# Peptides against a protein of PDB entry 5D63, part 204

Target 1, 292 residues: chain A of PDB entry 5D63
Amino acid sequence: SLRRGIYHIENAGVPSAIDLKDGSSSDGTPIVGWQFTPDTINWHQLWLAEPIPNVADTFTLCNLFSGTYMDLYNGSSEAGTAVNGWQGTAFTTNPHQLWTIKKSSDGTSYKIQNYGSKTFVDLVNGDSSDGAKIAGWTGTWDEGNPHQKWYFNRMSVSSAEAQAAIARNPHIHGTYRGYILDGEYLVLPNATFTQIWKDSGLPGSKWREQIYDCDDFAIAMKAAVGKWGADSWKANGFAIFCGVMLGVNKAGDAAHAYNFTLTKDHADIVFFEPQNGGYLNDIGYDSYMAFY

## One batch from the design tools (peptide; made by RFdiffusion4, then SolubleMPNN)

Design b2_p27_6_s2 (from b2_p27_6, 19 letters changed)
Fold by OpenDDE base, seed 5:
Structure b2_p27_6_s2 (fold): chain B 292 residues (1-292), chain A 27 residues (1-27)
Amino acid sequence: as target 1 above (292 residues)
Amino acid sequence: MLTDEDLAELEKRFLEKWKKLEEEEAK
């Protein structure tokens, strides 16, 4: 079954993603097919899937940018019914905003069925052009029509998944204690992570003994990422991944504070030095404490 | 069948109800 998380949803037939037009929060904003760039943030094309308790394989889909929800207009079962962004809540009972999401017949892609109408989210005519209509359309679970098949690329990790990635890293001290601050984390591309670092002013900040040293840099980076998240996204219920670690060197005579994020495949962590913006697989310290 | 406009009104009332509950819990 599909897990709670943030997804980039791509058509199985053409290189088009589900896009909220202009990222607008207005009720009735069209959801359309749009081109995307791999390994980028794709601002208007990220969706938080929230599972509905006690309703099998059924979710709401919240657009991260607008904070509005995928909505089948008037819940109509008519083929060609518009799919729009509309105000809503994560655990709504509105069948216009409830979507049953299950694997298609190919075992890799998903189909998205409206809970009420039983029609499917359809890239009309498989149109790959920007702004192509996405609509509710008649269909069945076993059909192979690529217009109604979607890849769900996970862009976030749960706190448990992050914890597992940390546990696999060889640069963790035997006395390590981790403190989890949130439940679900959007994982940023390094380019975005670096840009936040640049915009924070840290590249021009001076190291000063005690008053502004390694811990201040690491916390400033964490704060910058937090602010960026708050300023960038209107949806709630998730955080932006940026960790802080305290570590000790092998000799045990030096300590350091630094950041870390997750690798592209979300399986490992990579260390980030906020004093110079470098990414390292080995920062020269073993972490005895982290919070993220 | 309820329209999206009808449901929007219902949701507004729902949110108002929950907001009040959250305020009470914060006391």
Scores: peptide ipSAE 0.000, ipTM 0.269, DockQ to the pose 0.013
Fold by OpenDDE base, seed 1:
Structure b2_p27_6_s2 (fold): chain B 292 residues (1-292), chain A 27 residues (1-27)
Amino acid sequence: as target 1 above (292 residues)
Amino acid sequence: MLTDEDLAELEKRFLEKWKKLEEEEAK
C-alpha cells in the first residue's frame, strides 16, 4: 500500500509528471503533464498524499506548492473529464477529491482511481508535451494502459525513516538521544540545500567565540531552512528536513555542532558543515544528540 | 450530483462550524 508522503508522480509511458499548471492556487487550475528535471525540486509537481482513515487505499493529493487538491471536475464519470486543482482539506469527504491509489498489474507503477466516479487519472493519448491534458478516463485495475500508470517517487521521509537512517550511521555516539520535531519531511536536493545556505548569509558570517560559534551556525541553518519552507510552499502537514547534531570527537576533548540531511535514496545521512557549506560522510565527530 | 462549487460551499460552512467549536473549546 502507498505510504503517506510527498511524491513526484511520473507517467509510466513517457517522461512526463503530474503538474499543477503555473502552481496556481485558483480553483479549476488545470493539472497537466509536464517535463521534469531529475534530482531537482520540480516545484509544481510535488503532491502530499494523505491517507483517509477507514477508507482502504484512499488519499487526498495536495499540491505542495499551491496548497490545493487534485479534483475531478464535478466528479463526472465521463471520459475526458478535467482534473484540476481545487481548494480542499486533507481529510475531506468530497468524492471529487478522494483518490484510490493501488499498484497496477505490473507491480511497480500505480493507478489513481477517483473514489466516486471510479474513473482513472489518465495522461490523454500519452502526450509527452508540456501542458498535455490529464483527465478522468474509464479503465480497470488490471489494464496495462501506460496512460493510466504512474510511478510514485517518494520525495519525503517519515520521522521513523529518518531515525532509522541515523541509526545506521557509524558516527553516532553510544549516548545518542534524538528528538523528533515533525512527522514527515521533504528531503531537498543538495543544490537546493546549498542555495538556502547561501541565501541565509552564513557564508559571510564570522565565527566568534561563544557568541556566534558552531551551535549558532547550525541553528541558523535550520532556521533558514524552516523559513524557506514557510515561504516556498502553501501546503501544511510536513516539514523540510534539516537536522542539528551535537557531537564529540574520538579523543573526547572537543565538541561540535553541525547539520545533517539525507542521501538521495533516504537510507543514510550526510553531514553538513554550516561554517563552510561542505557535505561530509565523516565530519570527525560522533553525535550524542540530534533534533530534526 | 453535486458540483465542485456546491461542494466548496458545503466545505466552507463545515469548516466554519468546526472553527467555532474549536474556539469554544479553547476558552
Scores: peptide ipSAE 0.005, ipTM 0.298, DockQ to the pose 0.012
Fold by OpenDDE base, seed 4:
Parts: structure tokens; C-alpha cells; sequence
Structure b2_p27_6_s2 (fold): chain B 292 residues (1-292), chain A 27 residues (1-27)
């Protein structure tokens, strides 16, 4: 079963992703196929899948950028019916915005079926051009048509997954206590993380004993990421991953505050030094406390 | 998710532990 999370949704047949045109929040904005760049944010192509309680394998799909939802126009079952962005809510009862998402016959890709019409999200003619039509189309779950098969590339982690990644790291103190602030986290590429750091003004901030030292830098970084998230995305129900850790050295007589994020595969954490913008696998401290 | 009470405990723990470590660093 597909987990709640943020996904980049890529066609199984051609290198095209499900894109909300121009990231517009206007009702009726076309959802189209568009090229993408791997390992980047792909702003208009991220979708928050929210599972509907008591309805098996059924979700709403909220565009992260616009805050609008994938919507089958008039819920029509006719082949070629437009799929658009439209205002909605995560737990709507509107069948135009409810999507049953299950594995296709190949066991790796997914098909996206409208709950009401029972038609499938289709990249029309498998067109790989930017702006290609995406529409509802007749189909079956077992059909192998790549126009209706989609890879769901997970771009976020749950708090539990983040916790597991931390637990696997060798630089965690035996007295470690983690405090989870949110439920789902968009994981940023390091380049974006670094850019937020640069834009925060931290590179120009002066270290001063106690009054503006390691903890201030670490908190400032987290605040900067939080603000970036709020300013960048209109969807709710997720956070941007940026952790704060407090660590102690091996001798137990020195402490440091620093940040951390997740590796590309989401399996591990990497430490980030907000005083110089460096990424480290070993920062020289074992964490006894984190919040993220 | 942290409650106000959780936050208070976190802050207390932070301050106490760091104070001890800072004292050791000053030696």
C-alpha cells in the first residue's frame, strides 16, 4: 500500500512527470506531462498523497506548490476528460478528487484510478513533450499500457523513518532523546539546503562567545528552513526536514549544537555545521538530544 | 509533536546539561 507522503510522479514509459502547469492555484489549471531533472526539487511536480480513512488504497493528491488538488473534470468517465488542479481538502468526499492508487501488473509502477469514474490517469499518446495532455481514460488494473503507469518517487520521510535513520547512526549518545515536531518531512537536496543557509545570512554571522554561538547558529538555520518552507509551498500537512542536535564529545566535557539532514536515499543522516556550511559524516560529537 | 510542557522540559534539560559542560570547558 502506498504510504502517506510527498511524491514525484513519473511516467513509466517516457521521462515525463505529472506537472501542475505554472504551479497555478486557479481552479481548472491543467495538469500536464513535463520534463524533470532528477535529484532536484521540481517545484510544480510534487504531490502530497493523503490516505482516506476507511477507503482502501484511496488518496487525495495535493500539489505542494499550489495547494490545489488533482481533480477529474466533472468526474466524467469519458476518455480524454481533463485532469486539473482544483481547490479542495485533504479528506474530501468529492469523488472527482479521490484517487485509488495501487500497484500495476508490473509490481513496481502504480496506476491512478479515479474513485468515482473508475478511469485512469493517462499521459495521452505517451507524449513526452512539455505540456502534454494528462486525462482520464478507460483502462483496467491489469493492463500493461505505460501511458497509465506511474512511478511514485518518494521525496519525503515520516517522523518514524527519520527516527530510524538517526537510530542507525553511530554518533548517537546512549542518553539520546529525540523530539519529533512534525509527521512528514520533505527532504531537500543538499544544494537547496545550502542555498537556504546562504540566504539566511548565517555565512556572514559572527561567532561570539555564548551570546551568538553554536546553538544560535543551529536554531537560526532551522528557523531559516522553516521560513523557506512556509514561503515556498502552499500545501499544508508537512514540514521541511532540518534537525537540530546537541552533542557531547567523547570526553564528556564539551558540547556542540549543530544541524542534520537526511541522505539522498533517506536511510542515513548527515551532519551540517551551520557555522561554515559544511556537511560531515562525523562532526566529533555524539548526540544526546535532537528535535526535528 | 511537542507540547508546551515538553518544550519546557527540553529547555530545562538543555540549559542544565550545557551549563555543566561549559563549566568543564572553563577548567
Amino acid sequence: as target 1 above (292 residues)
Amino acid sequence: MLTDEDLAELEKRFLEKWKKLEEEEAK
Scores: peptide ipSAE 0.006, ipTM 0.409, DockQ to the pose 0.050
Fold by OpenDDE base, seed 3:
Structure b2_p27_6_s2 (fold): chain B 292 residues (1-292), chain A 27 residues (1-27)
Amino acid sequence: as target 1 above (292 residues)
Amino acid sequence: MLTDEDLAELEKRFLEKWKKLEEEEAK
């Protein structure tokens, strides 16, 4: 079954993603097919899937940028019914905003069925052009029509997944204690992470003994990421991944505070030095404490 | 059949009611 998380949803037939037009939060904003750039944020194309308790394989889909929800207009079962962004809540009872999401017959892609109408989210005519219509359309679960098949690329990790990634890293001290702050984390591309670092002013900050040293840099970076998240996204129920670690060197006579994020495949962590903006697989310290 | 607008209004009223109840219980 599909896990709770943030997804980039791509058509199985053409290189088009489910896009909330202009990222608008207005009720009735069209959801359309749009081109995307791999390994980027794709601002208007990220969707938080929230599973509905006690309803198998059924979710709401919240647009991260707008904070609105995928909505089948008037819940109509007519083929060609518009799919739009609309105000809602994560655990709504509105069948217009409830989507049953299960694997297609190919075992890799998913189909998205409206709970009420039983029609499927369809990239009409498989149109790969920007702004192509996405609509509810008749179909079946076993049908192979690529217009109704979607890849769900997970862009977030759970706290448990992050914990597992940390546990696999060789630069963790035997006394390590980790503290989890949130439940689900959007994982940023390094380019975006770096841009946040640049915009924070940290590149111009001066190291000063005790008053503004490694811990201050690391915490400032985390604060900057937090603020960026709050300022960038209208959806709730997730955080932006940026960890803080305290580490000790092999000799045990020096300590350091630094950041870390997750690799592209979400399986490992990479260390980030907020004093110079560098990414390292080995920062020269073993972490005895982290919070993220 | 309820429209999207109708359902949105109903949900809004529900949430407002719930918030009020939570505030009263916290006193």
Scores: peptide ipSAE 0.000, ipTM 0.267, DockQ to the pose 0.012

Design b2_p27_6_s3 (from b2_p27_6, 17 letters changed)
Fold by OpenDDE base, seed 1:
Parts: C-alpha cells; structure tokens; sequence
Structure b2_p27_6_s3 (fold): chain B 292 residues (1-292), chain A 27 residues (1-27)
C-alpha cells in the first residue's frame, strides 16, 4: 500500500513526470508530462498523497507548490478527459479528486485510477515532450501499457522513518531523547539545504561567546528552513526536514549544538554544521537530544 | 510534539490493533 507522503511521479515508459503547468493555482490548470532533473526540487512536480480513511488505496494528490489537487475534469469517464489542478481539500468526498493508487502488474510501478470514473491517469501517446497531455483513459489494472504506469519516487519521510534513521546512526549518546515536531518531512537535496543556509545570513554571522554561539546557529538554521518552506509551498500538512541536535564529545567535557538532515536514500542522517555549512558523517559529538 | 518513546508506544499500539483486526478477519 502506498504510504502518505510527498512523491515525484514519473512515467514508467518515458522520462517524464507529472507536472502542474507553471505551478499555477488556478482551477483548470493543466497537468502535463514534463522533463525533470534528478536530485533537484522539481518545484511543480511534487505531490502530497493523502490517504482517505477507510477507503482502501485511495488518496487525494495535492500539488505541493500550488496547493491545488489533481482533478479529473467533470469526473468524466471519456478517454482523453483532462486532468487538471483544482481547488480542494485533503479529505474531500469529491470523486473527481479521489484516486485509487495500487501496484501495476509489474510489481514496481503504480497505476492511478480515478475513484469515480474508474479511468486511469494516462500520459497520452506516451509523449515525452514538455507539456504532453495527461488525461483520464480507459484501462485495467493488469494491462502493461506504460502510458498508465507510474513510479512513485518518495521525496519525504515520516517521523517514524526519521526516527529509524537516527537510531541507526553510531553517533547517538546513550542518554539520547528525540522530540518529533511534525508527521511528514520533505527531504531537501543538499544543494537546496546549503542555499537556504547561505540565504539565511549565517555564513556571515559572527560566533560570540554564549550570546550567539552554537545553539543560536543551529536554531537559526532550522528557522531559516522553516521560513523557506512557508514561503515556497502552498500545500499544508508537511514540514521541511531540518533537525537540531545537542551533543557531547567523547571526553564528556564539551557540548555542541548542530543540525542534521537525511541522506538521499532516507536511511541515514548526515550532520550539518551551521557555523561553516559543512556536511559530516561524524561531527565529533554524540547526540543526547534532538528535535526535528 | 512527541518523544521517540511516545512514537514507539503509538507504533506498538497500532501493530497490536492491526493484529487484532487480522485475527478477526481470519475467524
């Protein structure tokens, strides 16, 4: 079963992703196939899948950028019916915006079926060009048509997944206690994370004893990421991953505050030093407290 | 806001509930 999360949705046949054209929040904005760049944000191509309670394998898909939802125009079962962005809510009862998402017959890709019409999200003619039409189209779950098969590349982690990643790290103190602030986190590429750090002004900030030292840097970074998230995305129900840790050195005579994020595969954490913008597998401290 | 311990407890409870439901479906 597909988990709640943020996904980059890529066609199984051609290198195209499901894209909300221009990231527009206007009702009726076309959803189209568009090229993408791996390991980047792909701003208009991120979708928050929200599972509908007590409706098996059924979700709304909210465009992260626009805050609008994937919508089958008039819920029509006609092949070629437009799929657009449209205003909505995460737990709507509108079948135009409800999508049953299950594994295809190949066991790797997914098919996206409109709950009402029972038609499938289709990259029309498998067109790999930017702006290619995505539409509702007749189909079945067992068909092998790659026009209707999609890879769901998970771009976020749950709090549980983050917790698991932390637990696997060797630089956690025996007294460690973590505090989870949110439920789902968009994990940023390091390049984006670094850019936020640069834009925060922290690279030019001066370390001052106690009044602006390690904890201030670490908290300022987290605040900067939070603000970036708020300013960048119109969807709700997720956060941007940026953790804060307090750690103690091996000798036990020094403490430090620092940040951390997740690796690309979401399996591990990597430490981030907000005083210099460095990423480290070992920051020289063992964390006894984290919040993220 | 939850602690790691809180999360673990919730996950445990969820697992138990799922097991109970599975048992009911099997009966």
Amino acid sequence: as target 1 above (292 residues)
Amino acid sequence: MLTDEDLEELERRLLEKEAELAAKEAA
Scores: peptide ipSAE 0.019, ipTM 0.342, DockQ to the pose 0.018
Fold by OpenDDE base, seed 2:
Structure b2_p27_6_s3 (fold): chain B 292 residues (1-292), chain A 27 residues (1-27)
Amino acid sequence: as target 1 above (292 residues)
Amino acid sequence: MLTDEDLEELERRLLEKEAELAAKEAA
């Protein structure tokens, strides 16, 4: 079963992703195939999958950038029916915006079926060109047509997954207490994380005893990431991952405040020093508190 | 906002409910 989360949805046959054209919030904006760049933020190609309570394997798909939802035009079952962005809500009853998502016959990719029409999201003719038509098309769950098979690459983590990553890290103090602020987190590439750090002004900030020291740097970084999230995305129901830790050294006579994020595979944490923008596997402290 | 402990408790409860549901469906 597909978990709630943010996904980059890639065609199984060609290197094309499901893209909301220009990231527009206008009703009827075409959803199209478009090229993507691995390990980057693909702005118009991120989708929040929200599971519908009491309806098995059924979701709404909210475009992260526009805040609009994947919508089968008029709910038509005709092959070639346009799939567009349209205003909606996460738990809508509108069958035009409800999608049953289950594994395909290959066991790795998914198929996306409209709940009402029972047609499938199809990259028409497997066209790999930018702007290629995506439409509802007749099909079956067991059919192997790659035009209707999609890889769901998870770009977010749940709070539980973040907790697990922290728990695996060797630099956690025995007295550690974690505080979870949100339920689902978009995980940024380090390059994006660093750019936010640069844009925040922190690289030019002066360390000053007590009045602007380690905790101020760490909190300022988290605030900068939060602001970036608010300014960048119109969808709700998720956060941007950026943690704050308080740690103590091995001798127990020094403390530090710092940030952390997740590794690319989401399995581990990496420490971030907001005073110099460095990423470290060992920052020299064991965390006794984190909030994220 | 939740603590790590709160999350663990919720996960445990979820697993228990899923197990109960599975048992009912198998009966």
Scores: peptide ipSAE 0.019, ipTM 0.340, DockQ to the pose 0.018
Fold by OpenDDE base, seed 4:
Structure b2_p27_6_s3 (fold): chain B 292 residues (1-292), chain A 27 residues (1-27)
Amino acid sequence: as target 1 above (292 residues)
Amino acid sequence: MLTDEDLEELERRLLEKEAELAAKEAA
């Protein structure tokens, strides 16, 4: 079953992703196929999949940027019916915005079926051009038409997944206590993480004894990421991953505060030094506390 | 619980770490 999370949804046949045109929040904004750049944010192409309680394999899909939802126009079962962004809520009962998402016959890609109409999200004619029509179209779960098959590239982690990544790291102190602040986290590319760091003013900040030392840098970074998230996305129900750690050195006679994020594959953490913007696999401390 | 002396030592070590990191970036 597809997990709750943020996904980049890519066509199985051509290098095109499901894109909300111009990221507009207006009702009726077309959802279209559009090119994408791997390992980047792809601003208008991120979708929060929220599972509907007690309805098997059924979700709403909220565009992260606009805060609007994938909507089959009038819930029509006619082939070629427009798929648009439309205002909604995560747990709506509107069948126009309910999508059954299950594995296709190939076992890797998914098909996206409208709950009401039973038609499928279709990249019309497999058109790879920017702005290509995405529509509801007749189909079956078993057929192998790549126009209706989609890869769900997970761009987020749950708090449990983050916890597991931390637990696997060798630089965790035996007294470690983690404090989870949110449920789902968008994981940023390092380039984006670094840019937020630069924009925060921290590169120009001076370390000063007690008044602005390691904890201030680490908390300032987390605050900057939080603000960036709030300013960048209209969807709710997720956070931007940026952790704070307190650590102690091997000798037990020095402590440090620093940040951390997740690696690209989300399996491990990498430490971030907010005083210089460096990424390290070993920051020289073992964490006894984290919040994220 | 940290004493004032412990705090001073920690701050000294943090300052040294900063200097070390700066030196590595400058090299």
Scores: peptide ipSAE 0.005, ipTM 0.427, DockQ to the pose 0.047
Fold by OpenDDE base, seed 3:
Structure b2_p27_6_s3 (fold): chain B 292 residues (1-292), chain A 27 residues (1-27)
Amino acid sequence: as target 1 above (292 residues)
Amino acid sequence: MLTDEDLEELERRLLEKEAELAAKEAA
């Protein structure tokens, strides 16, 4: 079963992703096929999948940017029915906004079926052009039509997954205690993470004994990421991943505060030094405390 | 706010409840 999370949804046949046109929050905004750039944020192409309790394999899909939901126009079962962004709620009973998402016959891609109409999200004619029509279309779960097959690339991690990544890292102190702040985290590309760091003013901040030292830098980075998240996305129910760690060196005579994020595959953490913007696999400290 | 230990406890409790439910449904 598909897990709750943020997904980049890519067509199985052509290099096109499900895109909310212009990221607009207006009701009836077209959802279209659009090109994407791997390992980038793809602003209008991120969808929070929220599972519906007690309805097997069924979700709402909230556009992360607009905060609106994938909506089959009038819930019509007619082939070619528009799929649009529309206001809604995560646990709506509106069948226009309920999507059953299960593996296709190839075992890798998914199909997206409207709960009410039983039609499928279809990249019409497999058109790879920007702005290509996405519509509800007749189909079956076992058909191999790539127009209706989608890869769900997970762009977020749960708190449990983050915990697991930390647990695998060799630079964790024996006295480590972690504190989880949120449930689901969008994991940023390093380029975006770095840009937030730059925009925060931290690159120009002066280290000063006690009054503005390592802990201040680390907390400022966390705050900057939080602010960026709040300013960038209209959807709720997720956070932006940016951890804070307190660590001690091997000699046990020095402590440091720093940040960390997750690697691209979400399996490991990478340390981030907010005083210089560096990413390191080994920051020279073992963490005895983290919050994220 | 949850600690790692809190999360582990919750996960354990969830697994236990799921097992109990499965046993009831099989009976």
Scores: peptide ipSAE 0.016, ipTM 0.335, DockQ to the pose 0.019

Design b2_p27_6_s4 (from b2_p27_6, 15 letters changed)
Fold by OpenDDE base, seed 5:
Structure b2_p27_6_s4 (fold): chain B 292 residues (1-292), chain A 27 residues (1-27)
Amino acid sequence: as target 1 above (292 residues)
Amino acid sequence: MLTDEDLEALEKRLLEKLAALLAKEAA
């Protein structure tokens, strides 16, 4: 079963992702195939999959950037029916915006079936060009047609997954206290995380020797990430991952506040020093408390 | 050396700053 989360959805046959053209929030905006850059934020190609309660394997797909939803035009079962962005809600009953998403016969990719029409999201002709048509098309669950097979690359983590990553890190104090603020977190590439840091004005800020001054940097970074999230995305129901930790050194005579994020595979955390923008697997402190 | 009370004080400070941040975001 597909988990709630933010996904980059890539065609199984060609290097093309499901893209909301220009990230436009206008009703009827075409959803198209488009090239992507691995390990980067592909702005118009992120989709929040929200599972529908009591309807097996069925989701709405909200474009993270535009806040609009994947919509089969008029819910038509005719092959070639346009798939567009359209205003909606996460738990809509509109079958035009309800998608049954299940594993394909290959066990790795998914197929995306419109709940009402029973047609499948199809990269028409397997066209790898930017702007290639994506449409509803006749198909079956067991067919091997790569035009209708999609990889769902998860770009977010649940609070539980984040907690698990923290728990297995060797630099966590035995009396660790965690405060969880949200349920689902978009995990940023380090390059994006660093850019937010740079844009915040934190670079160049002078470190002060007082132990209480380091928390200002860590909090400022979290604030900057929060603002970036609010300014960048129109979809709701998620946060941007940026943690704050309070740690104590091995000698027990110094404390420090710092940030952390998740590694690319989401399995581990990496520490971020907001005073210099460095990423470290060992920041020299054991975390006593964190919030994210 | 830092005592448990010292750490609690630091934690409290961070939580207060967090609360202030959240209040700002909610406004």
Scores: peptide ipSAE 0.151, ipTM 0.742, DockQ to the pose 0.591
Fold by OpenDDE base, seed 2:
Structure b2_p27_6_s4 (fold): chain B 292 residues (1-292), chain A 27 residues (1-27)
Amino acid sequence: as target 1 above (292 residues)
Amino acid sequence: MLTDEDLEALEKRLLEKLAALLAKEAA
């Protein structure tokens, strides 16, 4: 079963992703195929999948940028029916916005079926061009047609997954205490994380004993990421991953506050020094508390 | 060497700053 999370949804046949055109929040905005750049934030191509309670394998898909939902126009079962962005809610009962998402016959890709019409999200003619039509189309779950098969690349982690990544890191103190603030976190590429750091003014900030020391830097970075998140995305129900840690050195005579994020595969954490913008696998401290 | 009490004090300070940050975000 597909987990709740933020996904980049890529066609199984051609290098196109499901894109909300121009990221517009207007009702009826076309959802189209569009090229993407790996390991970057593809702004209009991120979708929050929210599972519907007590309805097996059924989700709403909220565009992260616009805050609108994937919607089959008029819920029509006619092949070629437009799939658009439309206002909605995460737990709607509107069958136009309810999607059954299950593994395809190949066991790696998914098919996206409208709950009401029973038609499938289809990249029409497998067109790889930017702006290619995505529509509801007749099909079956067992067909191998790549026009209707999609890879769901997870761009977020649950709090539990983050906790697991932290727990397996060798630089975590035995008395570690974690404070989890949210349930689902968009994980940023390091380049984006660094850009937020640069834009925050932290690179120009001067360390001053007790006036502006390590904890101030670490908190300022988290605040900057939080603000970036609030300003960048209209969808709700997720946070941006940016952790703060407090650690002790090997000698036990010095403490430091720093940030951390997740590696590309989301399996490990990497430490971030907000005083210089450096990423380190070993920051020289064992973390005894963290919050994110 | 830092005592457990020292570390708890640092933790408390950091949590207070977190609380302040969250309060600002909620406003």
Scores: peptide ipSAE 0.161, ipTM 0.746, DockQ to the pose 0.700
Fold by OpenDDE base, seed 3:
Structure b2_p27_6_s4 (fold): chain B 292 residues (1-292), chain A 27 residues (1-27)
Amino acid sequence: as target 1 above (292 residues)
Amino acid sequence: MLTDEDLEALEKRLLEKLAALLAKEAA
């Protein structure tokens, strides 16, 4: 079954993603097909899928940017019914906002069925143009129509997945202690992570003994990412991934605080030096403590 | 060379700073 998480939802037939038009929080805002750029934050195209307890394979889909939910207009079963953003809650009982999401017959893509109407989210005519209509449409689970097949590209990790990635890294001290702060984390592309670093003013900050040393840089970066998250997204129930580590060098005579994030495939961590903005597979320290 | 006590002290300091950061976020 589909896991709770943040997804970029891409059509299986054409290079188009499910987009909340202009990221607007207004009720009735059209959800449309729109182009996307790989390895970037596609601001209006990220959806938090929240599984409904005791309802098999059924979710709400919250637009990360607007904080509104995917909504089948009037819950109508008519082909061509508009799919819009609408105010809601993660665990609503409103069938207009409940979506059964299961694998299609090809085993890689998903179909998105409205719980009430039993119609499917459809990129009308497979139109790849920006602003193309997305609507509820009749269909079946087993048919191969690419207009109703969607790739769910996971853009987040659970705390457990992050922990697993850390555990696989060779630069972890034997006395490692991890502190987990949240449950689900949006993983940023490095370009976005770097931009947050730049905008924080950290590149202009100078190392000073005790008063502004490595731990201050690492914590300042985490604070900057947290602020960026608060300022950028209206949805709740997730955090932005930015870890802090405290490590010791091989000689055992120096400690350092630094940041880390996850690789694109979410399987590994990469270290980030907040003093210079560098990404490294080996920062020269073995971590004995981390929080994220 | 750093002792275990040194590392524990550093960890404590970092956690205190984290607590301060979280307090600011809650305000």
Scores: peptide ipSAE 0.166, ipTM 0.748, DockQ to the pose 0.725
Fold by OpenDDE base, seed 4:
Structure b2_p27_6_s4 (fold): chain B 292 residues (1-292), chain A 27 residues (1-27)
Amino acid sequence: as target 1 above (292 residues)
Amino acid sequence: MLTDEDLEALEKRLLEKLAALLAKEAA
């Protein structure tokens, strides 16, 4: 079963992703196929899947950038019906915006069926060109047509997944205490994380004893990521992953505050030193506490 | 060497700064 989360949705047949044209928040904005760049933030191609309680395998799909929802025009069952962005809410009862998402017959890709019309999201003719039409189209769950099969590349982690990644890290103190602030976190590529760090002005900040020391740097980075999130995305119901840790060195005579993020596969954490922008597998401290 | 009390004090300081940050964002 598909989990709540942020997904990059890629066609199973061609290297095309589900894209909200220009990231526009206007009602009726076309959803189209578009090329994408792996390991980057594909701004108009991220979708928050929110499961509908008591409706099996059914979700709303909110475009992260625009804050609008995937919408089958008039809920029509006619083949070729436009799929657009439209204003909505995460737990709507509007069948135009409810999508049953289940594994296809190949066991790896998903099909996206409109709850009301029972038609499927279709990359028309498997067209790989930028701006290719995506529409509702007749189909069945069992057929193998790649025009209607989609890979859901998960771009976020739950708080539980993050907690698990922290727990398995060898640089965690035995008395570790975690503070979880949110439920779902967009995980940034390191390049994006670094760019936020640079834009924050932290590279130009100077360490000053007790006035602006390690905890100030770590908190400032957390703030910068939070602001970036607020300024960059119109959707709600998620946060940007950026953790803060307090650690103690092996000798037990020094403490340090630092940041951390998740690795590409979301299975592990990597430490980030906000004083110099470095990523480290071992920052020289065992974490006593963290919040994210 | 740092005592448990020292670590608790450091934790408290970080949490206070976090609280201040969150309050600022909410304002």
Scores: peptide ipSAE 0.164, ipTM 0.747, DockQ to the pose 0.684

